# Designs tried in a protein design run: peptides against a protein of PDB entry 4N7V. Part 49

Target 1, 222 residues: chain A of PDB entry 4N7V
Amino acid sequence: TLRSITSPLVAHRLKPIRQKTKKAVVSILDSEEVCVELVKEYASQEYVKEVLQISSDGNTITIYYPNGGRGFPLADRPPSPTDNISRYSFDNLPEKYWRKYQYASRFVQLVRSKSPKITYFTRYAKCILMENSPGADFEVWFYDGVKIHKTEDFIQVIEKTGKSYTLKSESEVNSLKEEIKMYMDHANEGHRICLALESIISEEERKTRSAPFFPIIIGRKP

## One batch from the design tools (peptide; aimed at target 1 I128 W141 K221)

Design b2_p25_3_s3 (made by RFdiffusion4, then SolubleMPNN; from b2_p25_3, 8 letters changed)
Fold by OpenDDE base, seed 4:
Structure b2_p25_3_s3 (fold): chain B 222 residues (1-222), chain A 25 residues (1-25)
Amino acid sequence: as target 1 above (222 residues)
Amino acid sequence: DEEWEEFLEELDKKLEEELEKEIEE
């Protein structure tokens, strides 16, 4: 099943973006829907031959073939749906579209991993908890030039000298130099605070059933 | 926004390396 290889994508609170690759253009729209435009070149012109438009919650996929399958010239936005539109639920999506959906999902995941959900300014750093889940990325930009990037899989450290390295285990973290451990400790504290705030704010959102509170900025850069 | 530009560059690279191959197959 599609669910066995990916979960429904979630594009809520993401800013519009349009990214062109060789064979596709992927977009997040103002509506927070996600579009995958499959591009073919003919006579030195690029045409959109197929479009997957995915709802913001990832559960509805609308597929259409612009201009009756003849293709529509690539533009600065997805072509409007034409006749013969197919609409699928996530669980009923034909297998032939699974890879394209997965492409969209991975794109959204990448965007989410770079989309601030909580920005927290400390005395020493700008801390950012990102939108991706589970295990949201967490970035710490120290004002002195040190950077720490935490993901579910690793921790990347960029030192003042520009030296960078990746830590993939607790043992590697524990083997860090004392001066780097100080940065790591601060990063971990900021991370804990952001996670706590996320929980509290999310609960308040649930109670009020109002507009989303995120993204949020806490504190000011000194 | 410098951070946004860097993000786009990184994203483009990741898309080419990890995602576009899936579309080509």
Scores: peptide ipSAE 0.027, ipTM 0.581, DockQ to the pose 0.062
OpenDDE base, seeds 1, 2, 3, 5: peptide ipSAE 0.023, 0.024, 0.025, 0.025; ipTM 0.588, 0.581, 0.571, 0.588; seeds 2, 3 fail the geometry check

Design b2_p25_3_s4 (made by RFdiffusion4, then SolubleMPNN; from b2_p25_3, 8 letters changed)
Fold by OpenDDE base, seed 3:
Structure b2_p25_3_s4 (fold): chain B 222 residues (1-222), chain A 25 residues (1-25)
Amino acid sequence: as target 1 above (222 residues)
Amino acid sequence: DEEWEEDLKRLEEELEKELEKEIEE
């Protein structure tokens, strides 16, 4: 099943973006829908031959073939669906479209990992909890130039000198120099606070049933 | 913002290397 490969993508609260690759153009629209335009080159011109338009919650996939399958010239936005439209639910999506959906999902997840959900300014750093899940990315930009990037899989440290390294185990974290441990301790504290705030705010969102509270900014840069 | 877009461009290039074959299949 498609579900065994990926979960429905979630594009809520994401800003519009359009990225071109060799074979496709992927977009997040103002509506928070996701479009995958499959691009084919013919006579030195790029055409959109197929479009997958995915709802913001990932559960509905609309597929259409511009210009009766002849393709439509690549433009600055997806071609509008006019005719020959198929609509599928996530669980009923034909297998031939699964890889294209997976591509969209991975792209959205990548965008989410770079989309601030909570920005928290401390005395020493700008802390940012991102939108991706599970295990949201967490970045700490210290005002003195040190950067720490935490993911579910690793911790990346960039020192003042620009020296960069990745930590993948607790042993490696414990082996850090004392001066770096101080930054790590601060980062961990900021992370804990952001996670706590995320939980509290999310619960209030659920109760109020109003417009999203995120993204949110807490504090101000000194 | 501009920094976000630049980073996403780099990340998309990396993603393309992994997924290009999957899109063609």
Scores: peptide ipSAE 0.032, ipTM 0.658, DockQ to the pose 0.074
OpenDDE base, seeds 1, 2, 4, 5: peptide ipSAE 0.030, 0.028, 0.031, 0.031; ipTM 0.654, 0.632, 0.667, 0.659

Design b2_p25_4 (made by RFdiffusion4)
Pose (drawn by RFdiffusion4):
Structure b2_p25_4 (pose): chain A 222 residues (1-222), chain P 25 residues (1-25)
Amino acid sequence: as target 1 above (222 residues)
Amino acid sequence: PPEPPDPELPPLPPVVENLIEEYLS
């Protein structure tokens, strides 16, 4: 059953983005709702045969077929719903559409992995904690020129040269020039600080009923 | 990849600023 494989998507605090493609148009609206529009081409013009719209919390799914000859003319914004529409909860979503919800879930998870939640400026680097929690990606751009990319699985180092390599495990990073560990440790301290900063602020957010406390930009680029 | 620019954001509430200052002190 859907939920066997996937968890409801989270599109909160994400910026609006629209993505055209040969098959479909997947987007995130200003209301932070995820919209998936299937697209068909006819008479040198594109038609829409199905629209999936998923709530911000991913719990509510609305699907409408503007069933008509020629479908729906493709525009820059999602079309208004028709009358032959549908609405399901996440658990009550039919066996159909499951391939499409999973696609939308990856789209959102990808966008969150490139959405800054906390931006921290150190003396040596610009630190960014991303949105794809838990274990969000951590990216460090040193003013020196070195780039460090931290994942729950990976550590990625891009030296000033452009010489790039990936370090997966604790043993692999230990196989190191005892100078690059400074970049590694400074980035890890920055990661420690951002995870700590995120916790005490999101804690205050649960104490409140206001506009989101994210994303944050801390300090300035010297 | 180059360093991404800083986006424009609204000001933070004073409670968030105080927490940030207290923690980084």

Design b2_p25_4_s1 (made by RFdiffusion4, then SolubleMPNN; from b2_p25_4, 7 letters changed)
Fold by OpenDDE base, seed 1:
Structure b2_p25_4_s1 (fold): chain B 222 residues (1-222), chain A 25 residues (1-25)
Amino acid sequence: as target 1 above (222 residues)
Amino acid sequence: EPEPPIPELPPLPESVVKLIEEFLS
């Protein structure tokens, strides 16, 4: 099943973006829908031959073929859907489209990992909890130049000198220089606070029919 | 002092874009 390969993509709260590659253009629209435009080149002109338009919750996929499959000249936005469209649910998406959906999903995952959900300014650093889930990326930008990037898989440290290294186990973290441990401790505290706030705010958001609460900024740079 | 704006999405690394494009091959 498609679900065994990937989960429905989630594009809520993501800002519009358009990324062109050789074979495709992937976009997040103002509507928070995700579009994959499949591109072919003919006579030095690029044409959009197929479009997958995926809902913000990833559950609905609309597929259309511009100009009856002849293609539409590539522009700065996806071509408008025609009356000849196919609509599928995630679980009913034909297998021939699975790789294209996975393409969109991976793109959205990447964008989410770089999209701030909570920005928290401490005395020493700018802390950012990202939108990706589970195990959201967490970045700490210390005002003195040290940077820490936490993911589900690793922790990257960038020292003042620009020296960079990756930690993949607790043992490696415990073997850090004492001065770096101080930064790590601060980063971990900021992370804890952001996670706590995310939980609280999300619960309040669930209870409220108002506009989304995220992204949020807490505190200010000293 | 006004609060700083929410950070903008940085450009995607080309290497990552290339990796993602493998799904269309």
Scores: peptide ipSAE 0.133, ipTM 0.738, DockQ to the pose 0.023
OpenDDE base, seeds 2, 3, 4, 5: peptide ipSAE 0.130, 0.125, 0.121, 0.122; ipTM 0.734, 0.737, 0.745, 0.728

Design b2_p25_4_s2 (made by RFdiffusion4, then SolubleMPNN; from b2_p25_4, 8 letters changed)
Fold by OpenDDE base, seed 2:
Structure b2_p25_4_s2 (fold): chain B 222 residues (1-222), chain A 25 residues (1-25)
Amino acid sequence: as target 1 above (222 residues)
Amino acid sequence: EPEPPLPELPPLPESVLKLIKEFLS
């Protein structure tokens, strides 16, 4: 099933973005819907042959073929749906569209991994918890130039000198120089705090059913 | 008719990253 390989994409709180590749254009719309435009080149002109429009919660996929499949000239936004529209739920999406959905999902996750959800200023650093899930990216920008980037898979460290390295195991983390451990400790603390705040705020969001509370900024740069 | 696989997603362009920053700032 599609669910076994990906979860429904979540585009909530993401701002409009459009990224063109050679064969596709992926967009986050003002409505927070996600569109994948499949592009074909003909006579030096690019045409949109197929569009997947995915709801912001990822659960509804609308597929249409502009101009009855003849294509619509590529523009600065997806072409409007035509009369021949297919609508699917996530769980009923035909397998032939799974790759395209995954493409959209990956893009959304990438955008989310770069989208601040919580910005937290400490005495020593700017900490940012991103929107992606599970295992949101966490970045720490120390005011002295040290940078730490935590992902689900690794920790990247950029030292003051510009030296960069990646840590992929606990043993590597434990083998860090004492000086770097201090930065890591601070980063971890900031991370913990951000996660705690995220939990609390998310619960309040659920209760109030109001406009999104995120993104938020906690504290100020000293 | 089987369609060719979509290309791998490239890293987000700096322009996109800037837009994200601007939208959230």
Scores: peptide ipSAE 0.169, ipTM 0.778, DockQ to the pose 0.026
OpenDDE base, seeds 1, 3, 4, 5: peptide ipSAE 0.071, 0.167, 0.061, 0.065; ipTM 0.642, 0.777, 0.631, 0.632

Design b2_p25_4_s3 (made by RFdiffusion4, then SolubleMPNN; from b2_p25_4, 8 letters changed)
Fold by OpenDDE base, seed 5:
Structure b2_p25_4_s3 (fold): chain B 222 residues (1-222), chain A 25 residues (1-25)
Amino acid sequence: as target 1 above (222 residues)
Amino acid sequence: EPEPEIPELPPLPESVLKLIEEFLS
């Protein structure tokens, strides 16, 4: 099943974006829907031959073939659905579309990993918890130039000198220079605080059923 | 200038876009 290889994409709170490659254009719309436009070139003109429009929660997929499959000229936005629209739930999506759904999902996940959910300014750094899940990316930009980027898989460190390295195990983290450990300690504290705030705010958001509370900014740059 | 109240998404590098496009192959 599709569910066995990916979860429904989640595009909530993501800002609109349109990214073009040679074969496709992927967009997050103002509606937070995700569109994959499959592009073909004819006589030096690009045409959209197929569109997958995915709901913000990833559970509904609308597929259509612009201009009866002849294609519609590529524009600054996806072509509007016309006739012969197919609509599927995530669990009923035909296998022939799974790879294209994964394309959209991967894009959304990458966008989420670069989309601030919580920005927290400390005395020493700008801390940012991102939207991706599970294990949201966490970045710390120290005002003195040090940067720490935590992901589920690794920690990247950029020192003042510009030296950059990746840590993939606890042992490597423990082998850090004492000076770098101080930055790591601060980063970890900021991370803890952001996670705590995320939990608290999410709970309040659930209770109020109001407009989204995220993204938020806490504090200000000194 | 003051920090924007709404964080902006940086553009995705071409290398990332190419990686994503592999899903269509």
Scores: peptide ipSAE 0.108, ipTM 0.739, DockQ to the pose 0.024
OpenDDE base, seeds 1, 2, 3, 4: peptide ipSAE 0.107, 0.100, 0.092, 0.093; ipTM 0.734, 0.737, 0.733, 0.740

Design b2_p25_4_s4 (made by RFdiffusion4, then SolubleMPNN; from b2_p25_4, 8 letters changed)
Fold by OpenDDE base, seed 5:
Structure b2_p25_4_s4 (fold): chain B 222 residues (1-222), chain A 25 residues (1-25)
Amino acid sequence: as target 1 above (222 residues)
Amino acid sequence: EPEPPLPELPPLPESVLKLIEEFLK
């Protein structure tokens, strides 16, 4: 099943973006829907031959073939759906579209990993918790030039000198120089705080059923 | 004083886009 390969994509709170490659254009719309436009070139003109439009929660996929499958000239936005639109739920998506869905999902996850959910300014650093899940990326930009980037898979450190390295185990983290450990400790504290705030804010958001509280900024740069 | 703006999503580099495109048929 598709579900065994990937979860439904989540595009909530993401800003509109349009990214083009040779074979496709992927977009997050103002509606937070995700569109994959499959592009073909004919006589030096690019045409959209197929469109997958995915709901913001990833659960509904609308597929259409512009201009009766002949293609529609590539523009600054996806072509409007015409007749003969196919509509699928995530669990009923035909297998032939799974890789294209996965394409969209992967793109959304990357966008989420670069989309701030919580920005927290400490005395020493700008901390940013990103939108991706599980295990949201967490970045710490120290005002003195040190940077720490935490992901589910690794921790990247950029020192004042510009020296960069990646840590993939606790053993490597524990082997850090003491001065770097201080930065790591601060980063971890900021991370803890952001996660705590995320939990609290999300709960309040659920209770109030109001407009999204995120993204949020806490504090000011000194 | 106005609050600092939220960081904006930078454009994804071509290398990342190419990697994503590998998921296409």
Scores: peptide ipSAE 0.214, ipTM 0.762, DockQ to the pose 0.023
OpenDDE base, seeds 1, 2, 3, 4: peptide ipSAE 0.191, 0.026, 0.204, 0.207; ipTM 0.753, 0.604, 0.760, 0.755; seed 2 fails the geometry check

Design b2_p25_5 (made by RFdiffusion4)
Pose (drawn by RFdiffusion4):
Order: sequence, then C-alpha cells, then structure tokens
Structure b2_p25_5 (pose): chain A 222 residues (1-222), chain P 25 residues (1-25)
Amino acid sequence: as target 1 above (222 residues)
Amino acid sequence: EDFEEIQEKIEEEYEEEMEEEEEEE
C-alpha cells in the first residue's frame, strides 16, 4: 500500500518553481502546493490530460480530469479545476496515481536538498544547511576556494585546484593530508553550530504561531 | 529520463545562483 514505500511529501518553506519537460509539467506554487500536470502534444500545441495537486503537508491530494476534446491548453500556470474532480487523503489515495505521487515526492525531496535553511558566514567560509531534514545536506564554500559537500552518507571535497574526490567513511577521511582536516574540522564545527542554531530556533517556533523562522542568513560575507 | 533532466536543471540553477551571490557580495 502507498505508505509502504513512501511518506507524505513536505513542501513547506519552498520557493515557487516550474519545470517543463517532454512529458509533464511539475511545479511548486506560491501557496507551496505541489502541482503535477500530465501533458500531451497535438496540432503542434500541447494539451493537458490530468492534473495532480498535493497539499503542502502532502496529506491532501486533488485530481481532476478536465475531460474534454483536446484536453487542456498548456499555460504558464496550473489550470482551474473542472467539475469532474476528486479529493483523497494520503491513505485513501487509489492504487492508481501511486507512481505519480512517488515522482512528486522525489521532486520535492530534490528541491529541499538545494534550499537553504540556515546560511552561516564564518571567518573562512560560507556555510549552508539545507532543507531536506532529517540529515540535511551541508555545503561549505570556503572563501579560500575549497568546497565541501556533506551528506548523511558522503563527504565531498573540492580543492582549490578543482581536484575533486569523495570520502565515504571515517577511515576514508582519516586517510588525509593533516592540512585538509582543518577544512574538514572547520566545516564540521560549522555543521555543529547550524544544527544547534536550527534546534533552538525551531523550538521557539513551536512556541509561536507566526510566519516561518526560516530560512535564516547569519552574519555577512567579509 | 525526465527526472534526470529536471534534476540536472535544478542543480545547474542552484550553482548559478550561488555563483551570482558570490559575485554580488
């Protein structure tokens, strides 16, 4: 059953983005709702045959077929819903559409992985904690020129040269120049600070009923 | 295939935004 494989998507605090493609148009609206529009081409013009719209919390799914000859003319914004529409909870979603919800879930998870939640400026680097929690990606751009990309699984180092390599395990990073560990440790301290900063601020956010406390930009690029 | 293309576009847009912010600052 859907929910065996996937969890409801989270599209909160994400910026609006629209992506065209040969098959469909997947987007995130200003209301932070995820919209998936299937697209077909006819008479050198594109038609829409199905629209999936998922709530910001991913719990509510609305699907409408503007069933008509020629479908729906493709535009830059999602079309208004027709009358032959549908609405399901996440758990009550039919066996159909499951391939499409999983696609929308990946789309969102990809976008969160490139959405800054906390931006921290150190003496040596620009530190960014991303949105894809838990274990969000951590990116460090040193003013020196070195780039460090931290994942729950990976550590990625891009030296000033452009010489790039990936370090997966604790043993792999230990196989190191005792100078690059400074970049590693400074980035890890920055990661420690951002995870700590995120916790005490999101704690105050649960105490409040206001506009989101994210994303944050801390300090300034010297 | 479509997803890979979208992924590449999102990654290129993010890198461009980071470079632009770096140049502006």

Design b2_p25_5_s1 (made by RFdiffusion4, then SolubleMPNN; from b2_p25_5, 8 letters changed)
Fold by OpenDDE base, seed 2:
Structure b2_p25_5_s1 (fold): chain B 222 residues (1-222), chain A 25 residues (1-25)
Amino acid sequence: as target 1 above (222 residues)
Amino acid sequence: DDFEEIEKKINEEYEKELEEEEKKE
């Protein structure tokens, strides 16, 4: 099943973006829908031959073939669906579209990993919890130039000198110089606070059913 | 920029997959 390969993409709260590649254009629209345009070149002109339009929650996929399958000239936005529209739920998406959906999902996940959900200013750093899940990326930008980037897979440290290294295990973290451990401790505390705030805010958001509370900024740069 | 590198990787992987699909058709 598609679900065994990927979960439904989540494009909520993402800013519009359009990214062109050689064979495709992926877009997050103002509506927070995601579009994958399949591009073919003919006579030195690029044409959109197929479009997957995915709902913001990833659960509905609308597929259409512009201009009766002849293609529509590539423009600054996806072509509007006109005819020959197929609509699928995530669980009913034909297998032939799974890779295209997966591409959209990966792109959205990437964008989410760079989209601030919570920005928290401490005395020493700007901490940012990102939108991606599970295991949201967490970045710490210390005002003195040290940077720490935590992902589900690794921790990257950039020292004041520009020296960069990646930590992949607890043992490596424990082997850090005391000076760097201080930064790591602060980063971890900031991370804890952001996660706690995320939980509290999300619960309140659920209760109120109001407009999204995120992204949110806590504190100010000193 | 980590974002650019990841984006590049995703795009390269997808382009490769599309090329493989085109060869099967």
Scores: peptide ipSAE 0.093, ipTM 0.708, DockQ to the pose 0.089
OpenDDE base, seeds 1, 3, 4, 5: peptide ipSAE 0.043, 0.062, 0.035, 0.031; ipTM 0.675, 0.684, 0.545, 0.534

Design b2_p25_5_s2 (made by RFdiffusion4, then SolubleMPNN; from b2_p25_5, 8 letters changed)
Fold by OpenDDE base, seed 1:
Structure b2_p25_5_s2 (fold): chain B 222 residues (1-222), chain A 25 residues (1-25)
Amino acid sequence: as target 1 above (222 residues)
Amino acid sequence: SDFEEIEKKINEEREKEIEKEEEEE
């Protein structure tokens, strides 16, 4: 099943974006829907042959073929759904579309990993908790030039000199130079605070049932 | 890969946004 290989994508709170590749254009719309446009070239012109429009919660997929499958000239936005429209739920999506859905999902997950959910300014750094889940990315940009990027899989450190390295185990973290450990300690504290705030804010958001509270910025750059 | 290119573009856009925010602060 599709569910066995991916979960429904989540595009809530993501800013609009349009990214073209050789074979496809993937977009997040103002509506927070996600579109995958299949692109083909004919006579030196690019045409959109197929569009998958996925709801912001990933549960509904609308598929259409512009101009009865002849294609629509590639433009700055997806073509309007006018011809040969099919609508599927996530669990009823035909297997022939799974690869395209996975493509959209991976794209959204990438965007989420780079979309601020909480920005927290400390005395020494700009801390950013991202939207991706589980295990949201966490970035710390120290004002002196040091950068730390935490993911579920690794920690990347960029030193003032521009030297970069990746840590994949606790033992590697423990082997860091004392100077770098200070930055790591600060990053970890910022991370803890952001996670705590996320929990508190999310709970209040749930209780209030109002407009989204995220993204949020806490503090100011010194 | 397509995703490497996409990631590069997203990073470039983020850097531009950060630069704008820093200029406005």
Scores: peptide ipSAE 0.326, ipTM 0.809, DockQ to the pose 0.588
OpenDDE base, seeds 2, 3, 4, 5: peptide ipSAE 0.029, 0.305, 0.297, 0.273; ipTM 0.579, 0.797, 0.792, 0.781

Design b2_p25_5_s3 (made by RFdiffusion4, then SolubleMPNN; from b2_p25_5, 9 letters changed)
Fold by OpenDDE base, seed 3:
Structure b2_p25_5_s3 (fold): chain B 222 residues (1-222), chain A 25 residues (1-25)
Amino acid sequence: as target 1 above (222 residues)
Amino acid sequence: DDFKEIEEKIDKEYEEELKKEEKEE
């Protein structure tokens, strides 16, 4: 099943973006829908042959073939749907489109990992919890130049000198120099606070049923 | 960089689809 490959993508709260690759263009629209345009080159011109338009919650996929399948010239935005439109739910998406959906999903996840959900200013650093899930990325930009980037898989440290390294195990974290441990401790505290706030705010969002509270900024740069 | 792996997979699959279409023509 498609679900065994990926979960429905979530593009809520993401800013519009358009990324061109060799064979495709993927976009997040103002509507927070996601479009995958499949591109074919003919006579030195690029044409959009197929479009997958995915709802912001990832559950509805609309597929159409511009210009009756002949293709439409690649532009700065996806071509408008024509009369020949197929609409699928996530669980009913034909297998031939699964990889294309996965592509969209992975793109969205990457964008989410770079999209601030909570920005928290401490005395020493700017902390940012990102939108991706599970295990949202967490970045700490210390005002003195140190940077810590936490992901589900690793912790990246950039020292004042620009020296960078990646930690993938608890042993490596425990082997850090004492001065770096201080930064890590602060980062971990900031992370804990952001996660706690995310939980509280999300619960209030659920209760209020209003406009999204995120992204949110807490505190002010000293 | 971040999209390279994904791009390569999509490109490969798309190329295979195109080849099938060409054979049907």
Scores: peptide ipSAE 0.033, ipTM 0.592, DockQ to the pose 0.021
OpenDDE base, seeds 1, 2, 4, 5: peptide ipSAE 0.028, 0.032, 0.026, 0.026; ipTM 0.507, 0.609, 0.499, 0.608

Design b2_p25_5_s4 (made by RFdiffusion4, then SolubleMPNN; from b2_p25_5, 7 letters changed)
Fold by OpenDDE base, seed 5:
Structure b2_p25_5_s4 (fold): chain B 222 residues (1-222), chain A 25 residues (1-25)
Amino acid sequence: as target 1 above (222 residues)
Amino acid sequence: SDFEEIEKKIDEEYEEELKKEEEEE
């Protein structure tokens, strides 16, 4: 099943973007829908041959073939759906589209990992909790030049000297020099606070059913 | 970049699909 290889993408709160590749264009629309335009070249002109439009919650996929599959000239936005439109739920998406969906999902997840959800200024650093989930990326930019980037898979450290390294295990984290551990401790505290705030704010957001509270900025740069 | 890796994968996959479609026409 598609669900066995990926979860429905989530594009909520993401800013519009259009990324052109060699064979495709992926877009997050103002509506927070995600479009994958498959592009072919003919006579030195690029044409959109196929479009996958995915709902912001990833659960609905609309597929259409512009101009009866002959393609529509590539423009600055996806072509409008034509008469031959197919609509699928996530769980009913034909297998032939799974890779394309997975691409969209990976793209969205990457964008989410770079999209601030919570920005928290401490005395020593700018902390940023990103939108990706589970295990949201967490970045700490210390004002003295140290950077820590935490992901679900690793921790990247950039020291004042510009020396960079990646930690992939707890043992490696424990082997850090004391001076680096201080930065890590601060990063971890900032991370804890951001996660706590995320939980509280999300709950209030759920209760209020108002405009999104995120992204949010907490504190100020000293 | 992370985007480049994703882009490369979709481009490769789509190129294969295009070749199949061209062979069927």
Scores: peptide ipSAE 0.167, ipTM 0.749, DockQ to the pose 0.023
OpenDDE base, seeds 1, 2, 3, 4: peptide ipSAE 0.030, 0.028, 0.163, 0.030; ipTM 0.625, 0.619, 0.738, 0.518; seed 1 fails the geometry check

Design b2_p25_6 (made by RFdiffusion4)
Pose (drawn by RFdiffusion4):
Structure b2_p25_6 (pose): chain A 222 residues (1-222), chain P 25 residues (1-25)
Amino acid sequence: as target 1 above (222 residues)
Amino acid sequence: EEEEEEALEELEEKLEEELEEENEE
């Protein structure tokens, strides 16, 4: 059953983005709702045969077929719903559409992996904690020129040279120049600070009923 | 499924480019 494989998507605090493609148009609206529009081409013009719209919390799914000859003319914004529409909870979503919800879930998870939640400026680097929690990606751009990309699985180092390599395990990073560890440790301290900063601020957010406390930009680029 | 993967790869490249431009600023 859907929920066997996937969890409801989270599109809160994400910026609006629209993505065209040969097959469909997947987007995140200003209301932070995820919209998936299937697209067909006819008479040198594109038609829409199905629209999936998922709530910001991913719990509510609305699907409408503007069933008509020629479908729906493709535009830059999602079309208004027709009358032959549908609405399901996440758990009550039919066996159909499951391939499409999983696609939308990945789209969102990808966008969150590139959405800054906390931006921290150190003496040596720009630190960014992303949105894809738990275990969000951590990116460090040293003013020195070195780039470090931290994942729950990976550590990625891009030296000033452009010489790039990936370090997966603790043993792999220990196989190191005892100078690059400074870049590694400074980035890890920055990661420690951002995870700590995120916790005490999101804690205050649960104490409040206001506009989101994210994203945050801390300090300034010297 | 191949076309969906390709669309996601294009989106990932685009987002990386936008983030690299923001970080260079």

